# Peptides against a protein of PDB entry 5ZKO: the designs that were tried, part 70

Target 1, 44 residues: chain A of PDB entry 5ZKO
Amino acid sequence: SASNPRKFSEKIALQKQRQAEETAAFEEVMMDIGSTRLQAQKLR

## One batch from the design tools (peptide; made by RFdiffusion4, then SolubleMPNN)

Design b2_p23_4_s1
Fold by OpenDDE base, seed 3:
Structure b2_p23_4_s1 (fold): chain B 44 residues (1-44), chain C 44 residues (1-44), chain A 23 residues (1-23)
Amino acid sequence: as target 1 above (44 residues)
Amino acid sequence: as target 1 above (44 residues)
Amino acid sequence: DALRRRALALRALTEREVLQEAL
């Protein structure tokens, strides 16, 4: 069956959303480390 | 609360798994597009 | 790239562990 181009565009959009969510999760991890680093600096 | 380093390594492992699943989903979409393209070429 | 993100996350983990051990 010729997959409807709209169905492909929807799959690609969903994939882009998922990639954005992964990026956000990575940024959260980096922020957590930044916070830990700031706490360590305040105790020095 | 100091997030346990082991809990953090677990979060990274989970993120790596998610990225692998996303890569697999992307490859599936690309295979679907490739199949459609091949079918279109056979009809020309 | 996903690989770069993974490498950064691993570095970040190591940095956090070192900082927690120093506190």
Scores: peptide ipSAE 0.183, ipTM 0.636, DockQ to the pose 0.104; fails the geometry check
Fold by OpenDDE base, seed 5:
Structure b2_p23_4_s1 (fold): chain B 44 residues (1-44), chain C 44 residues (1-44), chain A 23 residues (1-23)
Amino acid sequence: as target 1 above (44 residues)
Amino acid sequence: as target 1 above (44 residues)
Amino acid sequence: DALRRRALALRALTEREVLQEAL
């Protein structure tokens, strides 16, 4: 079927959303690591 | 709960998997666009 | 890399729109 530009724009928008979710998940993991390090420092 | 380093490694591995899936979805969209361009060129 | 992929996708969409308007 002729790929409608609007349908491609929708696919790209969905991909951008997924990428934002992946970035947020990475930031969450990094925050957890940071908090754990801070907690370990407070116990020294 | 104390964040086990093994749990962080698991979270990072899952994130890398999601990034690979995102890349595959991007390549699929690009192939669809490329096929449309090729079709338009054949009609010239 | 993410920004480059997004820019490439946007360019490809624009090229497609131009091609569809010409058909």
Scores: peptide ipSAE 0.162, ipTM 0.623, DockQ to the pose 0.100; fails the geometry check
Fold by OpenDDE base, seed 4:
Structure b2_p23_4_s1 (fold): chain B 44 residues (1-44), chain C 44 residues (1-44), chain A 23 residues (1-23)
Amino acid sequence: as target 1 above (44 residues)
Amino acid sequence: as target 1 above (44 residues)
Amino acid sequence: DALRRRALALRALTEREVLQEAL
């Protein structure tokens, strides 16, 4: 059955949201790494 | 607690995998759109 | 680039919706 175009638009919108969430999660991990490095420098 | 570098590396690897899966899903959607356009052209 | 690819996907979906409504 031809996947409903509205279902495709919803799938892409959902995929966009997922990538935004994944990008935010990556930025959080990178900030945590940066903070850890800064803490390690303060202990030197 | 300093996030274990191995844990960070695992998180980054997992995120890269997710991004690759999302890219593949996007390419699949684009191929499906291309196929739909081709079908519409054949009906003209 | 990812945002551009996604914008292109949204355009392509909208065009698909229009094509399916016309068929």
Scores: peptide ipSAE 0.171, ipTM 0.624, DockQ to the pose 0.093; fails the geometry check
Fold by OpenDDE base, seed 2:
Structure b2_p23_4_s1 (fold): chain B 44 residues (1-44), chain C 44 residues (1-44), chain A 23 residues (1-23)
Amino acid sequence: as target 1 above (44 residues)
Amino acid sequence: as target 1 above (44 residues)
Amino acid sequence: DALRRRALALRALTEREVLQEAL
């Protein structure tokens, strides 16, 4: 199949976007964990 | 909000799964590129 | 590691473009 280079570039761009979204989602979860830990420390 | 550790663990597990799926999709694209290069070399 | 993979992908894409232009 004549895989058009443009289609590969587009696939890579979409994959980069997904990876950025996943990284952001991970960072959000870690921030929430950090905030929860801080709140628990304040209640001690 | 009392972020239940179980909910965090679940979110992390889902995020790891998504990262693995994205890595696999990226490797597939790279394989297709490699195959195209090999085909082009055979046509020379 | 992700950056390295991306750089390799970009290189492979460029090589493919060059090969297609030569055909």
Scores: peptide ipSAE 0.167, ipTM 0.633, DockQ to the pose 0.095; fails the geometry check

Design b2_p23_4_s2
Fold by OpenDDE base, seed 3:
Structure b2_p23_4_s2 (fold): chain B 44 residues (1-44), chain C 44 residues (1-44), chain A 23 residues (1-23)
Amino acid sequence: as target 1 above (44 residues)
Amino acid sequence: as target 1 above (44 residues)
Amino acid sequence: DELRRRALALRALEEREVIQEAL
């Protein structure tokens, strides 16, 4: 479908936002692992 | 919350899958732009 | 820095799209 030219920039912007949100969610998971490891080390 | 190590590996695997899906969706958008450009060139 | 670069690239695309619609 010949999408209106203004719609491609919007699609790219939305896709980049999703990629950033997924990256942030990955970093949160990695921080949780790091924190858990640090807590386990302090309890030994 | 001290999540079980098995739950961290699952979270990481799920997050990697989401990142791959978001990358594929971005590639689809880029292909649509490329196809639109090719069609416009053929009509000239 | 990457977010800023992406925002600038998006702005440049938007400017091109506005020009293409005006033609």
Scores: peptide ipSAE 0.129, ipTM 0.634, DockQ to the pose 0.023
Fold by OpenDDE base, seed 1:
Structure b2_p23_4_s2 (fold): chain B 44 residues (1-44), chain C 44 residues (1-44), chain A 23 residues (1-23)
Amino acid sequence: as target 1 above (44 residues)
Amino acid sequence: as target 1 above (44 residues)
Amino acid sequence: DELRRRALALRALEEREVIQEAL
């Protein structure tokens, strides 16, 4: 079956969206770690 | 709630796993595009 | 800038796909 080229752009778009969501989730985790470290330093 | 450091390491590990799975899925899509292009060239 | 770059790359791919389907 001729793999409709439009299916590839849609797959790439979905992959880029997921990668952006994962990057945002990683940044959130890193911010939480940074904030926790800052709080621990203020309590010393 | 003191976000247990063990929870951060686990979150980072899960995030790295997801990012690797998404990278693999992206590479698969790119291989499919490459294979489709190669097939189209062989039919010419 | 990254979102804009990605959107432009997607548009360029879609335009190429439309041309390839029309040929």
Scores: peptide ipSAE 0.121, ipTM 0.630, DockQ to the pose 0.029
Fold by OpenDDE base, seed 2:
Formats: sequence, C-alpha cells, structure tokens
Structure b2_p23_4_s2 (fold): chain B 44 residues (1-44), chain C 44 residues (1-44), chain A 23 residues (1-23)
Amino acid sequence: as target 1 above (44 residues)
Amino acid sequence: as target 1 above (44 residues)
Amino acid sequence: DELRRRALALRALEEREVIQEAL
C-alpha cells in the first residue's frame, strides 16, 4: 500500500497524543500513591 | 478511595504494556517508511 | 522519545525525496 507521507504524519501525531494521555494517567496514579502514603503516615 | 497497593501494581503493569504497544506501533511506522524509501529508490 | 524523533526524521527525508521525484 503506497504509504502517503501525510498518513504517517497523522499516525505520529495520534501516537504523541496517546502518549500524552497515558503520561497524564500515570501521573494521576503516582499522585494517588503519594496521597495514600501521606495518609498512611498521618495515621501512625 | 483507599488505593490498594495491588491495584497500583496492576495499573503500573498495564502502563508498561501500553508503552510496549506504543513502541511496537512506532517500529511498524518506521519499517513502513523504510520500505517506502526502498521502493522509491528502486523506481529511480 | 527517541523512537518518535527518529520516525519524524525519516518522514522528513521521505517527504523531501517525494518532492525531488515530482520535480
């Protein structure tokens, strides 16, 4: 299939967006872990 | 919500899987670009 | 990401090659 360079650009752009969404989801998980750790320390 | 450490471990494992799938998708795009370049060179 | 940077560089080379073939 003739790879249209514009199609590759679009695929790369969509992949960058997906990575940004995944990074945001990972940061949310890390914040939740940090909050849980802080709560566990306050309960001691 | 009490983040069960087991739930965090599962979320981190899923995130690692997504990163591997993303890497594979980029490798596929790079192979397609490489193939297109090789085809263009053969048509000259 | 290094893979993204490489993919973008390869694409830019391909776009230049297609333009050169069209001239």
Scores: peptide ipSAE 0.144, ipTM 0.615, DockQ to the pose 0.035
Fold by OpenDDE base, seed 5:
Structure b2_p23_4_s2 (fold): chain B 44 residues (1-44), chain C 44 residues (1-44), chain A 23 residues (1-23)
Amino acid sequence: as target 1 above (44 residues)
Amino acid sequence: as target 1 above (44 residues)
Amino acid sequence: DELRRRALALRALEEREVIQEAL
């Protein structure tokens, strides 16, 4: 079967999207932790 | 709301799991590309 | 850093595919 470049491009595009979503989710978790720590410092 | 360390630990654990799954998916895509290239080289 | 390395690898693959489709 001739390597259909388009099928690999589609797989890569999906993987890039998922990686971007995972990066955003990680950043959100880190922001939540940072915000909570800042709030706890202000309440002391 | 007091930062429940358990909730953050759970969020981090879930994020680490997702990152590992994305790793495996990326490796699978790379193996498919590598296999297809090797096959194309053998047919030349 | 690992996610960044993979994103760069994926980008390099896309660039190669675009070149291959243009040939």
Scores: peptide ipSAE 0.153, ipTM 0.641, DockQ to the pose 0.078

Design b2_p23_4_s3
Fold by OpenDDE base, seed 3:
Structure b2_p23_4_s3 (fold): chain B 44 residues (1-44), chain C 44 residues (1-44), chain A 23 residues (1-23)
Amino acid sequence: as target 1 above (44 residues)
Amino acid sequence: as target 1 above (44 residues)
Amino acid sequence: DRIRRMAEMLRARTEREVLQEAL
Protein backbone atom coordinates (compact mmCIF):
# COMPACT_ATOMS: atom_id res chain seq x y z
CA SER B 1 0.00 0.00 0.00
CA ALA B 2 1.58 3.28 -1.15
CA SER B 3 2.08 5.24 2.07
CA ASN B 4 0.05 8.37 1.30
CA PRO B 5 2.57 11.14 0.40
CA ARG B 6 0.42 13.54 2.41
CA LYS B 7 0.89 11.36 5.48
CA PHE B 8 4.67 11.32 4.96
CA SER B 9 4.85 15.07 4.52
CA GLU B 10 2.69 15.64 7.59
CA LYS B 11 4.95 13.27 9.54
CA ILE B 12 8.07 15.15 8.37
CA ALA B 13 6.51 18.50 9.31
CA LEU B 14 5.53 17.14 12.72
CA GLN B 15 9.02 15.66 13.21
CA LYS B 16 10.67 19.01 12.41
CA GLN B 17 8.38 20.77 14.87
CA ARG B 18 9.14 18.23 17.60
CA GLN B 19 12.87 18.49 16.94
CA ALA B 20 12.75 22.28 17.28
CA GLU B 21 10.77 22.00 20.53
CA GLU B 22 13.21 19.38 21.86
CA THR B 23 16.18 21.59 20.90
CA ALA B 24 14.59 24.52 22.72
CA ALA B 25 13.97 22.42 25.82
CA PHE B 26 17.54 21.10 25.69
CA GLU B 27 19.02 24.60 25.37
CA GLU B 28 16.91 25.72 28.33
CA VAL B 29 18.13 22.84 30.47
CA MET B 30 21.75 23.49 29.45
CA MET B 31 21.41 27.17 30.29
CA ASP B 32 19.85 26.33 33.66
CA ILE B 33 22.69 23.91 34.40
CA GLY B 34 25.22 26.55 33.31
CA SER B 35 23.63 29.19 35.53
CA THR B 36 23.51 26.75 38.46
CA ARG B 37 27.20 25.94 38.01
CA LEU B 38 28.04 29.63 37.83
CA GLN B 39 26.04 30.26 41.01
CA ALA B 40 27.76 27.36 42.74
CA GLN B 41 31.16 28.80 41.72
CA LYS B 42 30.17 32.21 43.09
CA LEU B 43 29.19 30.65 46.42
CA ARG B 44 32.68 29.12 46.77
CA SER C 1 27.85 38.69 54.50
CA ALA C 2 27.45 41.89 52.46
CA SER C 3 27.04 40.74 48.84
CA ASN C 4 29.95 42.60 47.23
CA PRO C 5 28.46 45.56 45.24
CA ARG C 6 30.95 44.73 42.46
CA LYS C 7 29.33 41.31 42.16
CA PHE C 8 25.88 42.88 41.90
CA SER C 9 26.96 45.30 39.17
CA GLU C 10 28.59 42.44 37.25
CA LYS C 11 25.41 40.36 37.62
CA ILE C 12 23.25 43.24 36.34
CA ALA C 13 25.58 43.84 33.38
CA LEU C 14 25.57 40.12 32.53
CA GLN C 15 21.77 40.01 32.83
CA LYS C 16 21.41 43.01 30.49
CA GLN C 17 23.77 41.39 27.98
CA ARG C 18 21.81 38.12 28.06
CA GLN C 19 18.54 39.97 27.61
CA ALA C 20 19.96 41.85 24.61
CA GLU C 21 21.20 38.58 23.05
CA GLU C 22 17.81 36.95 23.64
CA THR C 23 16.02 39.94 22.10
CA ALA C 24 18.30 39.85 19.05
CA ALA C 25 17.70 36.10 18.59
CA PHE C 26 13.95 36.64 18.90
CA GLU C 27 13.99 39.50 16.36
CA GLU C 28 16.00 37.37 13.92
CA VAL C 29 13.50 34.50 14.17
CA MET C 30 10.57 36.91 13.81
CA MET C 31 12.20 38.41 10.70
CA ASP C 32 12.72 34.91 9.26
CA ILE C 33 9.07 34.07 9.96
CA GLY C 34 8.02 37.35 8.33
CA SER C 35 10.14 36.67 5.24
CA THR C 36 8.78 33.12 4.99
CA ARG C 37 5.21 34.41 5.15
CA LEU C 38 5.99 37.02 2.52
CA GLN C 39 7.48 34.34 0.26
CA ALA C 40 4.44 32.13 0.78
CA GLN C 41 2.20 35.07 -0.20
CA LYS C 42 4.28 35.68 -3.36
CA LEU C 43 3.85 32.03 -4.36
CA ARG C 44 0.04 32.43 -4.27
CA ASP A 1 15.56 31.08 28.07
CA ARG A 2 11.86 31.78 27.70
CA ILE A 3 12.29 34.14 24.72
CA ARG A 4 14.48 31.66 22.82
CA ARG A 5 11.96 28.88 23.46
CA MET A 6 9.11 31.08 22.28
CA ALA A 7 11.04 31.99 19.13
CA GLU A 8 11.85 28.34 18.38
CA MET A 9 8.25 27.26 18.97
CA LEU A 10 7.03 30.01 16.63
CA ARG A 11 9.59 28.99 14.00
CA ALA A 12 8.66 25.32 14.32
CA ARG A 13 4.97 26.18 13.99
CA THR A 14 5.57 28.35 10.93
CA GLU A 15 7.75 25.68 9.27
CA ARG A 16 5.00 23.14 9.86
CA GLU A 17 2.31 25.43 8.47
CA VAL A 18 4.37 26.25 5.36
CA LEU A 19 5.09 22.56 4.77
CA GLN A 20 1.40 21.71 5.18
CA GLU A 21 0.30 24.49 2.79
CA ALA A 22 2.85 23.43 0.14
CA LEU A 23 1.28 19.93 0.05
Scores: peptide ipSAE 0.234, ipTM 0.562, DockQ to the pose 0.124
Fold by OpenDDE base, seed 4:
Structure b2_p23_4_s3 (fold): chain B 44 residues (1-44), chain C 44 residues (1-44), chain A 23 residues (1-23)
Amino acid sequence: as target 1 above (44 residues)
Amino acid sequence: as target 1 above (44 residues)
Amino acid sequence: DRIRRMAEMLRARTEREVLQEAL
């Protein structure tokens, strides 16, 4: 079945967007964990 | 408040268990990703 | 939850790489 290159490119674009959103959400959570650890160290 | 050393040791044990479970889950996923990459290479 | 999120990102990256190579 002719892999409609346009449909593949659209799927790749959507997947890149999803990956960027997941990465941003992960980085936010990691920053929050890092800040929480830093705050916990300051309270000692 | 006297850090009940027994309660601390229990918390450390639970934390070590959780870390081991997280490590095992990570290794399983890395193996699945590795197998997926290998399968994708075989399809070329 | 952290490991699960890392796993999901790694899967999404791998799927993207596979799709890009098919292109």
Scores: peptide ipSAE 0.221, ipTM 0.558, DockQ to the pose 0.093; fails the geometry check
Fold by OpenDDE base, seed 2:
Structure b2_p23_4_s3 (fold): chain B 44 residues (1-44), chain C 44 residues (1-44), chain A 23 residues (1-23)
Amino acid sequence: as target 1 above (44 residues)
Amino acid sequence: as target 1 above (44 residues)
Amino acid sequence: DRIRRMAEMLRARTEREVLQEAL
């Protein structure tokens, strides 16, 4: 059925968007952890 | 206490570094977006 | 962090738009 390629490509587009959002969230968390570690080191 | 100015200057330096890193990351992604759009335009 | 998140959101949107236009 001709609708399957379109649905597949839409799923790929949504997956790419999700991956970029997850990457951004991960980078934010990693920066926050890095900042927290640096602050903790300065308090010692 | 004489340690406060040093800690403050270190915080400002770290903030400036973070801002520079964020700016560089933004510019890189904007260049990638520009390249992606140009490629999409060439495929039309 | 905010600027990076904004950049990644813009990238994700552009990638999605390009993929949708290719259909």
Scores: peptide ipSAE 0.237, ipTM 0.565, DockQ to the pose 0.122
Fold by OpenDDE base, seed 5:
Structure b2_p23_4_s3 (fold): chain B 44 residues (1-44), chain C 44 residues (1-44), chain A 23 residues (1-23)
Amino acid sequence: as target 1 above (44 residues)
Amino acid sequence: as target 1 above (44 residues)
Amino acid sequence: DRIRRMAEMLRARTEREVLQEAL
């Protein structure tokens, strides 16, 4: 069946949203790791 | 040990600065969302 | 961190809505 172009477009939009949320979560984790490393260096 | 009141006040100042920066970033994103919604409405 | 995550989720939602309306 012709994948309804609308349903395909909606799936792409959902995928882009998920990717943006995953990127934001990754950046947050990297900031937390950076902060933890800085704190560990100050305790040495 | 009496948490040196100076060190405590410095920690509170840093926390307030961080909160202000997070608030400013949130307001900027909310403005971008508002602009994006307005553009989408103009394209209808 | 919490505010940033909330802002990014709201942005991602809005981007999805705009893409769904334009396609």
Scores: peptide ipSAE 0.240, ipTM 0.558, DockQ to the pose 0.127

Design b2_p23_4_s4
Fold by OpenDDE base, seed 3:
Structure b2_p23_4_s4 (fold): chain B 44 residues (1-44), chain C 44 residues (1-44), chain A 23 residues (1-23)
Amino acid sequence: as target 1 above (44 residues)
Amino acid sequence: as target 1 above (44 residues)
Amino acid sequence: DKLRRMAEMLRAQTEREVIQEAL
């Protein structure tokens, strides 16, 4: 069951957590691309 | 087929979508807080 | 905003790479 925050403070805290998770996911994507490019360069 | 740029494009597109969804969710939370504050001021 | 701009730049680079691979 998705936690349904009752308070605005809980909604804000949840939103900040989501923003942090999305930032981490972006950094992971960037790392994957960087690693793949480095591997491709080593194989040339 | 070591560089899968199509898969990276898909990852970036998905990440952009998530960021837009998180921005919309943030705006919704802020509107709810703003509306509640306005109602509380009218009742004083 | 910074994150969005970085993602947009990376997308534009990746889209060019995809087009070049398809040619």
Scores: peptide ipSAE 0.176, ipTM 0.625, DockQ to the pose 0.079
Fold by OpenDDE base, seed 2:
Structure b2_p23_4_s4 (fold): chain B 44 residues (1-44), chain C 44 residues (1-44), chain A 23 residues (1-23)
Amino acid sequence: as target 1 above (44 residues)
Amino acid sequence: as target 1 above (44 residues)
Amino acid sequence: DKLRRMAEMLRAQTEREVIQEAL
């Protein structure tokens, strides 16, 4: 079926949002690792 | 709490998997757009 | 802001590692 260009634009926008959310979740994990390392260094 | 390094590695692995799945879903949408454009060109 | 905070933490870690290696 002729996938409506408007529907494609919506799919692309939703996909970009999901990718941004996944990137934010990854950054949070990396911050937790970084914070844990910093705390471990302060306790030595 | 000392976030177990093993748990961090697991979180990173799961996050990388999720990012790969999101990338694959984006590529699928782009292929659908490409195929639709090719079909529209063949019908002209 | 998250990337800036991560860079600041990484810098603080590196500075401590250098100081600890010098002692």
Scores: peptide ipSAE 0.108, ipTM 0.580, DockQ to the pose 0.031
Fold by OpenDDE base, seed 4:
Structure b2_p23_4_s4 (fold): chain B 44 residues (1-44), chain C 44 residues (1-44), chain A 23 residues (1-23)
Amino acid sequence: as target 1 above (44 residues)
Amino acid sequence: as target 1 above (44 residues)
Amino acid sequence: DKLRRMAEMLRAQTEREVIQEAL
């Protein structure tokens, strides 16, 4: 069945959302690491 | 509790895996679109 | 790609820090 152009657009939109979620998850990891480093520095 | 540096490495490794999975999913979507376009061209 | 590279750099830094703490 010819995947309707609407379905392609939907697939692309879903993929963009996933990429944004993965970016946010990466930023969270970086924030956690940054916070831990800052805490470790304060304990020195 | 100081998040052990090992846990940071693990978080990063997990994030890399997720990014790779999302890349693979994107490639799959693009392959589907490409295949559909090729089929549509053959029917012209 | 940028995020991957950043994650890789951070991993390498973290691994070095862990090794240094273990020594």
Scores: peptide ipSAE 0.174, ipTM 0.629, DockQ to the pose 0.066
Fold by OpenDDE base, seed 5:
Structure b2_p23_4_s4 (fold): chain B 44 residues (1-44), chain C 44 residues (1-44), chain A 23 residues (1-23)
Amino acid sequence: as target 1 above (44 residues)
Amino acid sequence: as target 1 above (44 residues)
Amino acid sequence: DKLRRMAEMLRAQTEREVIQEAL
């Protein structure tokens, strides 16, 4: 059935979006760590 | 406060787990596509 | 793999800084 390629493309697109969201959440965690370090350095 | 490093390590560990779960979900999608292609080839 | 390595490097740096503050 010719509908399979379109549905597979949608599944791949959704999975790429989820992976991008998880990457952004990782970058946020890293920014929080970096900000905390910078704050500790300024208080010394 | 000495509690920050442990909490950051926990945040990183949780994020690594989420990324691994997203990778496994992507592999499942790719297996479904591969299985469908193989089935279509056998019917030709 | 790149994100994993970055997370591990940042953990190691954080642990070193905390040990240095406690000394």
Scores: peptide ipSAE 0.156, ipTM 0.606, DockQ to the pose 0.074

Design b2_p23_5_s1 (from b2_p23_5, 9 letters changed)
Fold by OpenDDE base, seed 2:
Structure b2_p23_5_s1 (fold): chain B 44 residues (1-44), chain C 44 residues (1-44), chain A 23 residues (1-23)
Amino acid sequence: as target 1 above (44 residues)
Amino acid sequence: as target 1 above (44 residues)
Amino acid sequence: DAVDAIEAQLERLLELLKRLHES
């Protein structure tokens, strides 16, 4: 059945939002890892 | 406007590529965390 | 100690990454 264009557009919008949120979360984790690594190095 | 099927396919391909890149980055980070954890354990 | 704190932080990060990967 022809996907309701409105439903399709909403799905795309939600997908884009999720992708943006995942990217932001990943970047945050990467920064935290960097900080943790630096802290570990200071203990050497 | 009806998204050009070609443009749609390109968008899907780009999305799949991005997902693959994110997966690869994730695996790299997991390895780095593992290494950092091992280093921290050696400091005990 | 500081090492224990780092290890705990790493574990938390791993958990977050796993959840992110599953999303």
Scores: peptide ipSAE 0.152, ipTM 0.545, DockQ to the pose 0.490
Fold by OpenDDE base, seed 1:
Structure b2_p23_5_s1 (fold): chain B 44 residues (1-44), chain C 44 residues (1-44), chain A 23 residues (1-23)
Amino acid sequence: as target 1 above (44 residues)
Amino acid sequence: as target 1 above (44 residues)
Amino acid sequence: DAVDAIEAQLERLLELLKRLHES
């Protein structure tokens, strides 16, 4: 079917949304790392 | 220049491949964090 | 000691996550 630039634009927008969600997940993991580090420090 | 839907499709495909690679790398890091947490718990 | 080693590992993991985010 005729390549619709609109469909491609929508796919790009969806990919950008997913990237934002992954960024949020990374930030959450970084907070967990910080917490774990603090716990490790308490064991010293 | 005239938007070529084929070029857009190729860009989207490449972007999806990169996303899959990043996801795999992220999962590897998450496993390492899990292992590190377990090690920290053993010190408690 | 073992705790110091774990802390160092966590710092390395944090750096990896930052690099992944920027890729």
Scores: peptide ipSAE 0.144, ipTM 0.526, DockQ to the pose 0.453
Fold by OpenDDE base, seed 5:
Structure b2_p23_5_s1 (fold): chain B 44 residues (1-44), chain C 44 residues (1-44), chain A 23 residues (1-23)
Amino acid sequence: as target 1 above (44 residues)
Amino acid sequence: as target 1 above (44 residues)
Amino acid sequence: DAVDAIEAQLERLLELLKRLHES
């Protein structure tokens, strides 16, 4: 069916939101990994 | 009580073994951190 | 999903770190 610009815009917005959520989750994990790494180094 | 050289040698050997085990565990953690980081980057 | 997999890996890392500390 014909591409509706409004529907397309909505789809893009949802995709961007999902990407932002994934990025936030990634950043949280990276912080935890950093902390874990620091703790591991203290045991050396 | 008097330091027995044989007992002392045994104690040192056990300490070295423990250190080797700790090092191996640490290296495993570091490898997993590296893998996790790579996976997270694929989400970006 | 990939986020869940990363979280699971983090949990494993924390367990290994605890074992290292107890050794």
Scores: peptide ipSAE 0.141, ipTM 0.511, DockQ to the pose 0.191
Fold by OpenDDE base, seed 4:
Structure b2_p23_5_s1 (fold): chain B 44 residues (1-44), chain C 44 residues (1-44), chain A 23 residues (1-23)
Amino acid sequence: as target 1 above (44 residues)
Amino acid sequence: as target 1 above (44 residues)
Amino acid sequence: DAVDAIEAQLERLLELLKRLHES
């Protein structure tokens, strides 16, 4: 049975949204790590 | 010239304070990382 | 020293996060 193009499109859109949310979360954490590292360097 | 015990004590206190601040910042980031990882896992 | 250890740990965590992001 041919995957409904609409369902397929919705699945792809949902996947892209999840990926974007994960990316944003990772970027935030990476920024925090960077800030912490910089602080640690200043304490040396 | 003998390092002034007072200056030494102050230096040690300052070092301990800095270490505590670094540790606190690190722990905060670790908590955020843990939360972010959990969120990412839920998005899978 | 303790600072070096913290920095090293942060670098490791960053690497792990990058790998997780790529997965």
Scores: peptide ipSAE 0.112, ipTM 0.491, DockQ to the pose 0.068

Design b2_p23_5_s2 (from b2_p23_5, 10 letters changed)
Fold by OpenDDE base, seed 2:
Structure b2_p23_5_s2 (fold): chain B 44 residues (1-44), chain C 44 residues (1-44), chain A 23 residues (1-23)
Amino acid sequence: as target 1 above (44 residues)
Amino acid sequence: as target 1 above (44 residues)
Amino acid sequence: DAVDAIEEQLERLLELLRRLHES
């Protein structure tokens, strides 16, 4: 049965939201890694 | 209008490419963290 | 010490990355 277009649109919206959240989380982690590296360099 | 199947296939291909790039970036970051951890251990 | 703190931070980051990859 054709998945209800409304349900399909909602699924796409949720998928886009999840992708955006994952991207934001990744960027945050990358920033933290950068800061940690700088701290490690100061100890050398 | 039914999105052109060709455009749909291109969209899927681009999505797969993006996923592959994200995986590669993740692996690179993991390697960098591993190296940083080893360096930190040498300072102990 | 400062080295221990860095190692702890790295461990936390690794865990976050693992979770992100599994999502």
Scores: peptide ipSAE 0.153, ipTM 0.548, DockQ to the pose 0.459
Fold by OpenDDE base, seed 5:
Structure b2_p23_5_s2 (fold): chain B 44 residues (1-44), chain C 44 residues (1-44), chain A 23 residues (1-23)
Amino acid sequence: as target 1 above (44 residues)
Amino acid sequence: as target 1 above (44 residues)
Amino acid sequence: DAVDAIEEQLERLLELLRRLHES
């Protein structure tokens, strides 16, 4: 069965959305680490 | 010169206060790290 | 992966904080 281009495009869109969500979550964690690091530095 | 007991007691009190402040700051940072760790685990 | 890297960074930071608190 030839791949339905519409179903394929939908799958790609969902994958891109998931990737964006994972990236955003990663960035949030990195910001928290950065903030925590700054707090630790102030204790010195 | 014999150590002035009053000055010594004041020094001890200030040291205890500083220690309490440092402990509180440490606990705050540990809570932030704990939260960040939980976020990281959710990305798995 | 990126999550493993974050966890490693957190572990390093925790160690630094422990040392600072014990000093």
Scores: peptide ipSAE 0.142, ipTM 0.510, DockQ to the pose 0.092
Fold by OpenDDE base, seed 1:
Parts: C-alpha cells; structure tokens; sequence
Structure b2_p23_5_s2 (fold): chain B 44 residues (1-44), chain C 44 residues (1-44), chain A 23 residues (1-23)
C-alpha cells in the first residue's frame, strides 16, 4: 500500500516513547553510580 | 509544502541510525563503569 | 590512593554518560 505520513508519524511517536524509557533507565543508572561513588568515598 | 512520506521515512531512518550509535556508545561506557565498580568493590 | 583513583574514574565516566544523554 502507498506510504502514509500518518504511519510514519506514529513510528516517530513510538520512537519518542522509547527514548523516554531510555532516559528513565539512564537516570536510574546515574543514581546507582552516584551511590557507588559515595561508597568509595566512605572507604577513605 | 505537502507532507511527503518519503521525507518522513528518511527522517526515521536517520533517527534509527543515530539511536543505534548512541546505544553502542552507552553500552561501551556501561562496561567501563562496571569494571570500575568491580575495582572499587575489591577495596572493601 | 586507589580509592581516590577509582572515584576520579567514576567522575569521568559519569561525565561521558551525561554528554551522551545530552546528544
């Protein structure tokens, strides 16, 4: 069937959602790394 | 100008390529952080 | 000491992650 801009718009929306999920995962990792840094500091 | 599905398709393809590159870079950094974390744990 | 070196490495890696996220 003919390419439909709406279908591509939906794909872009899904990609944005995935990016938001990846951002949330990134923030969680950053908090974990921050905790690891604090643990390292306590060893000094 | 009228929305062109081909233009949207190209934008999506470029976005996918960028995301793949960012994912690869992220995974590399995460491996390095994992290694660093293990080193910190060895000091406990 | 070794702990200080590891902390410095963590800080560098955190900065790299931040830059990647902002890209």
Amino acid sequence: as target 1 above (44 residues)
Amino acid sequence: as target 1 above (44 residues)
Amino acid sequence: DAVDAIEEQLERLLELLRRLHES
Scores: peptide ipSAE 0.146, ipTM 0.524, DockQ to the pose 0.496
Fold by OpenDDE base, seed 4:
Structure b2_p23_5_s2 (fold): chain B 44 residues (1-44), chain C 44 residues (1-44), chain A 23 residues (1-23)
Amino acid sequence: as target 1 above (44 residues)
Amino acid sequence: as target 1 above (44 residues)
Amino acid sequence: DAVDAIEEQLERLLELLRRLHES
């Protein structure tokens, strides 16, 4: 059954949204790690 | 020359202060790492 | 020392996050 273009488009949109959310969460964690690293450097 | 007790006491006080500051900074970093680790776990 | 331990832990976390991002 041909994937209904509408259903396919919706699936792609949801996939892109999920990817964007995961990327944002990753970036947040990376910033926290950067801050922690800077603090660790100050202890030396 | 006998280390002036006042100078010695001051040196000890400064050393204790420094140690306390370093300990506080260390604890802060450990908390940040803990938070970062928790965030990383949420990404899995 | 304590700083070395922190740096090592950070490196481990970075590696884990990199792997998660690539998956």
Scores: peptide ipSAE 0.109, ipTM 0.485, DockQ to the pose 0.106

